Peptides against a protein of PDB entry 6DSZ. Designs and how they scored, part 354

Target 1, 361 residues: chain A of PDB entry 6DSZ
Amino acid sequence: NYVVTAQKPTAVNGCVTGHFTSAEDLNLLIAKNTRLEIYVVTAEGLRPVKEVGMYGKIAVMELFRPKGESKDLLFILTAKYNACILEYKQSGESIDIITRAHGNVQDRIGRPSETGIIGIIDPECRMIGLRLYDGLFKVIPLDRDNKELKAFNIRLEELHVIDVKFLYGCQAPTICFVYQDPQGRHVKTYEVSLREKEFNKGPWKQENVEAEASMVIAVPEPFGGAIIIGQESITYHNGDKYLAIAPPIIKQSTIVCHNRVDPNGSRYLLGDMEGRLFMLLLEKEEQMDGTVTLKDLRVELLGETSIAECLTYLDNGVVFVGSRLGDSQLVKLNVDSNEQGSYVVAMETFTNLGPIVDMCV

## One batch from the design tools (peptide; made by RFdiffusion4, then SolubleMPNN)

Design b2_p30_4_s4 (from b2_p30_4, 11 letters changed)
Fold by OpenDDE base, seed 4:
Structure b2_p30_4_s4 (fold): chain B 361 residues (1-361), chain A 30 residues (1-30)
Amino acid sequence: as target 1 above (361 residues)
Amino acid sequence: MSALEPLETDKPVLTSRVAPPETYELIKIP
């Protein structure tokens, strides 16, 4: 009996940055199939804190801070639809990952969406939204005292949702999503009523966006609204302002991931299928009334990395490049380019031994 | 059932030797 010591998964399928271990600690959390790795970002390196095995492949991993929490909580959804909210607790040298809440969110009836599981959290921590099945949006209300995650479904008329996010600065939880119909791809918004368990009309929509529009980025205040990433174009919309750019450089390879750099949403990292790393910049215009509006969008090529499955800005220009297909990296962004015109320097490389093919024996 | 089993991994977690300093200095990309 060769106990094939199952090599620990090395392919990264998700990463997030926040304050999970404490209010002061900056953490990097990495999802590697069923494995969750927790690091503290220090001046000397990524300090490993804890590794956690999950009862299933991690499909969604998001940090969030409910009102009255001193540090971030972690939402995880597995590919088998097990949801949990995790809290880090340390008592001296004892480290515990506590399940604050859990539940199974699987439906008995539904077609799993071809674009996979999408999980999103309202920026005001009112709810979690899940797109698991075509024509359904699942809502998990966030209640601090509830140990059992309860969910309900709202019917979506739009059967083919490509991506969805919660918007910032909305009085009610509001989703923005790209969907496909026979006429093309479109962007729509809905308000989510927890009370009535229904959608209300959202603040805006944009019909007939780029045919390959694939990602929604919710932009925080003061800009608000959303960025829509396509194959050929990047668009911004907030209900009042619409702006689109079509930089030729992004046509060469599909953008597949993004991460916000600035808390105010002025900059985003973008990664494409060739391992090119871009900065998306939102240029602000301050109005005479003190309102901030989007003046322009700009894309800059920073350099090349491993093909990113996920990106997360850490601190001081250091970015974690989570790769599924290649080695994950820590990279430094520089203000000045090197002789090759690259602003990216690899600091560390984490060997990817390839996908653990779960051989269903 | 808690979906979390702490893997008692006796194996050292990959320590990165390079960590950025704690200062949120936004890189001024020109």
Scores: peptide ipSAE 0.010, ipTM 0.382, DockQ to the pose 0.071
Fold by OpenDDE base, seed 2:
Structure b2_p30_4_s4 (fold): chain B 361 residues (1-361), chain A 30 residues (1-30)
Amino acid sequence: as target 1 above (361 residues)
Amino acid sequence: MSALEPLETDKPVLTSRVAPPETYELIKIP
């Protein structure tokens, strides 16, 4: 009797922070292959609340709060295209994860994108967008009464989407994406019409961005617009203002993940393939009319961590570093650097035992 | 602005260690 101690997966492939257990609780949710770990972030540390097994590898995990929900809901998409919306419900000591809605979003026809699954949620919770297949953008309308997730496809003329986000502050749901064509990489925007099930022309585009532009960050108001991260450059565009920086320090390794620190989008954590942790700063300029514009972009090296697959700022300078290749970490960001010039201190390290090959015997 | 200027948050978060989850449940996605 070989008790195959089913070793739990330890490699992190996603993390999110929000208010999932209650409106008041700050949660850290960690995806480890088919496993979802739910923590409450406390002054004393991460308190485990629930561990959940999913019927598939988690490919997308996003928190969102529809209008008139008291707490965040969790959208999950699996690698097998099973989508669900989950709600946390506690009744005394009983903890239930309720499926509010579910559906399979797999298409019978389509080329799976080489850059993998992208899932995004409109900031106003009007829809979920999915880039699953080349030349298709899948839309899941968000309606409270729908227990069955229904989706439709909109054709994209741009076959090679690199990254996509919904923009903030748009009257209609608006996507911003980096795509590649034979001429290079470009940024484009589209408005998404739920009614007509089509794209309308977005507010702006930028042709011929950096050849290695790989990430889109949607910037909240008051700035609005997007940040485009490349290998050599970081650019901001909102339709009216363009600004680019090319800090030499980012050329050394590719930025692979980001997380917003400030609710207003003034600061972002960036992680590269060498485990370097950066702060991207948006410097504001207040105009005489009271409008806030971007004055400048700045990047600062904070220090080194495990190679991040995902980053999430918790609070009080504490960051969770989710790692697939190395040990995940809780790190503290300090105002003052140590003797080595690092602002990063490891608080806790979570041993990664590597990919558990499910040997189906 | 300092890159590491603290957020004005009402509740200080995290000073120490994480315990493993005590509960495990399988969510059936149909």
Scores: peptide ipSAE 0.028, ipTM 0.594, DockQ to the pose 0.617
Fold by OpenDDE base, seed 1:
Structure b2_p30_4_s4 (fold): chain B 361 residues (1-361), chain A 30 residues (1-30)
Amino acid sequence: as target 1 above (361 residues)
Amino acid sequence: MSALEPLETDKPVLTSRVAPPETYELIKIP
């Protein structure tokens, strides 16, 4: 009996930072195919807390904090459309990951989107949005007492959604998305009506952003709006202000992931397909009325890392670089560059043993 | 529909200790 010790997956396909174990703990959560690893970020480094096996490949992993919760909850969607909301509970030395809610969100009819599964959470925790199929936006209302995740579909006229996020500071849940039509790539917004189960007209749209616009970043208040990342350009729009930059340095390789550094949306990490790590900076302009507007956008090259599938800023300039293609890393950002002009120092490297082919025997 | 129960694996993940940060301030890139 060859006990094929199934090697644990080492390729990272998602990572998030938040307060999952407690209100006070800073956590790093890492998705490795069907495995979820939970760490506490400490001054001494990453402390492992728990590893959890999921009934399927993790496709979406997002932390969110409903109103009145002291700590974050974890939303997971698997590649087989199994959804759950998880809570960490500690009772003395006993550690439990409990399922607060679950459901299957698979549709019988629909074309799976070529850009894969997108899962997003409204910043006010009113709903989860899912782009699973072309021409459909699935909504899961978030209700504290719901043990069963119920979903409904809203029809999208835009069949080719590239990326979608919920915006901040909206009275109603509002999505912002990049879509492609025969005229190019565009940005549109929709308000999501839970009552009527339909889209209402959103606050703004921008036609012809860039031919290769690939990512939407929702910007928190005070700026609001969204950042659209393309191959050649980075665009900010909030309905009132439009600003675009085309830094030559981003043309060399496609930006594939991002993570917000500052809670106020002043800085974002960007990772490209060559393992270059950038900082995107939002420069503030304070108006005479005390309103804060975006003055400018700047991109700075920080250094090189493993090719990031996901990035997450932890604390104190420490960044987790989750890699699918290479070794994942903990890196330190420095104020001063090294002799090579890099602001990045590798602190730890996590060996990637490559794709575990689940031999379904 | 079977509850999506997380399968607990009791195995501590070996993480190396990162060096303690010198300061807890957010890095200002100049």
Scores: peptide ipSAE 0.025, ipTM 0.448, DockQ to the pose 0.054; fails the geometry check
Fold by OpenDDE base, seed 5:
Structure b2_p30_4_s4 (fold): chain B 361 residues (1-361), chain A 30 residues (1-30)
Amino acid sequence: as target 1 above (361 residues)
Amino acid sequence: MSALEPLETDKPVLTSRVAPPETYELIKIP
């Protein structure tokens, strides 16, 4: 009996930070193919809590907190379109991850999108949105008592969605997305009607954005709106205010991931294909009426890391760099630069042994 | 504002190495 100790996957394909184990615990969750690793962020570093095997490659992993929940729930979607909502439950020393809801969201008809699976959650936890297929937006209504994840499709006129997010501060769930047509790339918004199962006209649109616009960041209140990241430019739009910057430093390599640092959306980490780590800063302007508007955008180079597939700010300037192509890292951001002008110090490196072909037995 | 102004937090600074998870459970999504 050859016990083939299947080597554990080491390549990171997703990471998220939140309060999954308790209301007070800060957690780091790491997706490594079919595996979910759960850590508690402590003064003494990352404490492992549990490793969970999933029946499929994790394609989406998002934390969310519905009204009346004391801690975050975990949404997972697999590459085979199995969806679940997971809850962490501790009873003394017993640790259980329970499935609160599950479902398969695969459609019999549809072209899988070339940009892969996108999963997003409304900030007010009204729904989950999925871009799985061209010309379709799948909605999973979030209901506390629903053990079966039921979904419906809304037709998108825009066939080539590049990225999509839910906006903050919207009366109805509102998506903002970058799409491509024969005229170029554009940004559009739609309100999502759960009742009518259709799109309504969103609050704003921006036609003819940068040709390589690839990412949407939803900005929380008080700013609201979205950031659109391209190859050469970073733009902000909220319906009333538009601002664009084209810092030469971002032209050198494509930005591929982002993470919000401040809860109010004042700072974001950006990672590019060369392993450069940036800070995007939103400068505030307080108006005489007490309204807060965006004054300016700035990008600062922090230093170099492994090529990030995902980034997540933990606490106290500590960042987890999840890498698929290289070693994942825990890095410290310092206020002062070193002699080389870097603000980044590697605290820990997690060896990537490469793509383990999980033989699904 | 400096790009790296620390968030005010009562949490101590992370200083130590991460151990890999010791426990493994297979969650079957039905």
Scores: peptide ipSAE 0.029, ipTM 0.595, DockQ to the pose 0.667; fails the geometry check

Design b2_p30_5_s1 (from b2_p30_5, 13 letters changed)
Fold by OpenDDE base, seed 5:
Structure b2_p30_5_s1 (fold): chain B 361 residues (1-361), chain A 30 residues (1-30)
Amino acid sequence: as target 1 above (361 residues)
Amino acid sequence: PLFVPIDMEKFLKELIEELKKKREEEEKKK
């Protein structure tokens, strides 16, 4: 009996930063196939706290903080449609990961979407939204006392959703999504009624966006609205203001991941398929009434990293670059460029040994 | 220490200013 000590997966397929272990701790959570790794960000680097095995490949991993919680909860959805909400509990040296809620959200009927599983959480923690199947939007209401994740479907008329997010600052939970029809790609919004279990008309739409528009970023207040990232353009829309840029530098490679740098959503990291790291800047204009509006969008090249599957800004100019294809990295942003004109320096590299091919013999 | 505490707003402001300066210098060379 060769106990093939199954090598632990090293390829990163998701990462998130937040306050999961405590209100004060900054955590990095890394998804490596079926494994969740939990780290505390310290002055000395990443301190491992716990590893957790999941019942399948992690497809969605999102931190959220319901009203009255002191720390973040973790939503996980697996590729087999097992959903759970996890809480970290520590009592002295004893560490436990508690399942607050769980459920299987698989439908008996539905075409799995070609763009894969999308899971999103309302910023006000009213619901989780799931795009699992074409023409369906699954809603999981978030209730404190609900140990069973009950979901319902709302029919989407738009069959080919590319990406979807919940918007910030909306009275009702509001989704913003890019979809494709025979006329091209478009952006639309819907309000989600939990009571009626239906969509209502959202605050805005933008028809005929860039043909390769692939990502939606929900922008926090005070800006609100969304950023739509394409192959050639980056656009902002909030219902009242539209702004588009087409920086030539982004045409060279497809942007594939993003992460917000600051809570106000004025700065984002962008990663492309060539491992280039960009900063997207939202330049503010303060109006005489004290309102903040978007003045301009700007993209700046910071440098090169491993090809990011996911990015997360930690703190102090440190970024975790989660890579599926290459080595994951901790990188530092510098104010001054190096001799090569890069503002990025690798601090630590995590060797990716490649996919564990389970050779089913 | 790998993570030196930095004033994030100051750091990001300085970075943005440097990136702006670099762009302006590149535009002047064109």
Scores: peptide ipSAE 0.341, ipTM 0.834, DockQ to the pose 0.877
Fold by OpenDDE base, seed 1:
Structure b2_p30_5_s1 (fold): chain B 361 residues (1-361), chain A 30 residues (1-30)
Amino acid sequence: as target 1 above (361 residues)
Amino acid sequence: PLFVPIDMEKFLKELIEELKKKREEEEKKK
């Protein structure tokens, strides 16, 4: 009996940073197919805490903190539509990952969306939203006492949603999404009524965005609104303010991932298909009334990394570059450029051994 | 240590200023 030690997956398909193990710990969570790796970010580097096998490929992995929780909870959705909310518990040396809630959110009817599974969480933790099928938006209400993740569908008139996020600072849960119709790509917002299980008109829309608009970034307060990333342009809209830039440097390769650097949403990391790492900057203007508005957008090239599937800013200028196609990296941002003019230095590289072909034994 | 404590706001500000300066210098050479 050759126990072929099944090689552990090395390709990263998702990563998230937050406070999962405790309120004080900074964690990096990495999804590698069916495996979840949990690290604590320490002065010495990434300390492994736990590895968890999931019953299916991880498709969505998001940290969220409901009101009254001391630490973040983890939402996972698998490619087989198994949803769970996980909590980390430690009692002495015993580490348990507890399932607070679970459910299967698969529908018997519907066309799976070509852009894959999208899972988002309302910043105020009122609901989880799922775009699984064309013409449907699935809502999972977040209730503390609910061990069973019950979901309902709201019909979307927009059949081809490209990306969707919940907005910040909205009285009701509000989604912002890029969609495509025969006239092009557009941005629209909807309020989500949990009570009526329907969409209400959102605060704003933008018709005829860039034809290749592919990503929505929800911007926290004080800016609010959203950033829309295309092939040639980056746009900001919050209902009152519109700003677009078309930096030539982003046209060279498609931006494929992003991560917020700071809580106020003034800075984002962007990664493209060439492994270039950018900083997106929201320049603030302080009004006489103390309100903060967006003055300008700027994109700056930091350097090159492995091609990112996901990016997470950790701390102290360190970024985790989760790569599916190449080696994942811990990289350091520096104020001073190296001899090649790069502001990025690889600190650690995690070898990607390629896709584990599930040899069905 | 992989993670040296830094003033993140200062760091990011300085980085942004340096990046801006570099860009302006590159634009002057074109």
Scores: peptide ipSAE 0.344, ipTM 0.837, DockQ to the pose 0.858
Fold by OpenDDE base, seed 4:
Structure b2_p30_5_s1 (fold): chain B 361 residues (1-361), chain A 30 residues (1-30)
Amino acid sequence: as target 1 above (361 residues)
Amino acid sequence: PLFVPIDMEKFLKELIEELKKKREEEEKKK
């Protein structure tokens, strides 16, 4: 009886960095299908702490820190619509992953969106938002005392949402999303009323964005607003300021992922379908009143990596490149370019054995 | 060590300055 040790999944479908194991630890969390891998980022490298099997393919994985929590909690949504909030707890040598809350968020009514599951968390941890079905936005209120994830739906008039994020610095939870209608792609904002369980008019909209606008990045304060990434253009809007760039270099391949480098949202990593790694730079203008506004946007090519499904800036110029199609990598950013003009050096490569097709025998 | 402690702000500033310089040099060659 050859026990075929089921090979662990190696394709990365999500990654996130935060303080999950403790307030002080920097963690890298990697989603590989049904597996969650938890690492501590140390001076010596990535130290594996725990692997967790999930009851389904991880579709959403986000860290968040509610008020009064000393460390981040982990929200996971599976492709089977099982939602949970996880906490890391260590007691001496005993390591436990505690489910603080769970629920199934599947609806009986609705068409699953073609662009897949989107899960987002309000930066102030007031709610989780889920785009699961066309024409619906699901809200999970975040309450400290509630072990049960209660969700409700708000109807979206915009049936074809491409991407959605919560904005920063909003009095009420506010979403910004790219949607498509017969007239093209547009950006819209809505405030989410937890009390009334409805959308209110958001602070701004931008009609007729680039036809291939595909991603929304919520920008933290002091800038606020959002970045919209297309095939040919990158735009910023915060209601008052609009700025667009069309760097020729991004036309060569579609940007497919992003990650914020700085807490203040001044720098982002961008990955494209060819494995090119870019830095998006938000140039600041400090006003006389101490307000910071966006002066300019810039995109710079850093180098090439594996094709990123997800990017995570760790620390010390190290980036984790989570790849679904290729090998995942730890890469180092350098100040000086190599002879090929690359600012990226591969430090470690994690072999992707491809999709394990469970051959049901 | 996989991770060498660096001054991240300094590092990122220097990187941005280098990238800017490179771009300006490339633009002058066109």
Scores: peptide ipSAE 0.339, ipTM 0.830, DockQ to the pose 0.907; fails the geometry check
Fold by OpenDDE base, seed 2:
Structure b2_p30_5_s1 (fold): chain B 361 residues (1-361), chain A 30 residues (1-30)
Amino acid sequence: as target 1 above (361 residues)
Amino acid sequence: PLFVPIDMEKFLKELIEELKKKREEEEKKK
């Protein structure tokens, strides 16, 4: 009886940080193919709390807090288009993961997008948006009483969406996206009407961005707007303010992931395909009327890590580097550089044993 | 302990200042 202890997945394909187990606990949630690992961040390190098996590879994993919830809920979408909203519930020593809502969001008709599944949540928790198929934007309304996740599609005229986010500080849910057409790559915004199930014209657009513009970062208030990351440039736009930088250091390798450090969106971690870790800085200018505007953008190299699939800041200068291609790491940011000029030190390394071959036994 | 409590705003400010200083020193050597 060879108990082939099926080697647990070690490659990380997603990570999020928030308050899932309680309002007070800081959690790290790690997606490893079909496996969800839940940790509490403690002074001693990562304490494992629960492991959850999912019915398929996790494609989207996002924490969100609807109005009147004491803690975060978890949205998961699998590669097979199974969607669920999960809640952590503890009663004494009994831990349960409650499915608040579920549904399959697969369409019978549509071309799956070549850039894969994108899932986003409105910052005000009005809806979930999904880019699953070319020329379609799927909306899941976030209503408290529905155990069944119902979705509808809005037609996108832009067939080749590269990345999409919901913007902050918008009266109506507003998406910002990079798309490609025969003339190049562009940025556009749309307001999403839940009532009319259509797009309205958004507050701004930017035609002819960098040809390799690949990521949208929604920036919280007071700045608002979005950051667009390319191969050679980083741009900011909020409708009123535009600023672009082209730091030579980012041209060497493609930036592939980001994570916000500050709630106000003044600082971001960036990871590239060579495992370089950067800090993106938004320098503020306070106007005489008390309005905060963007003065400048700056990128600084912190050091090197494993190649990040995802990054999450865990507080106290500790970052989790989720890696698919290499070992995942807990790293510490330091004020003083080491002898190699790095501001990053590996604290813990989690061995990646390679891709789980789904042996369908 | 893996997570030593720090003043994050102070820490990040000092880090940014150090990074700026390093860059300025590298630019002076060119």
Scores: peptide ipSAE 0.340, ipTM 0.832, DockQ to the pose 0.855

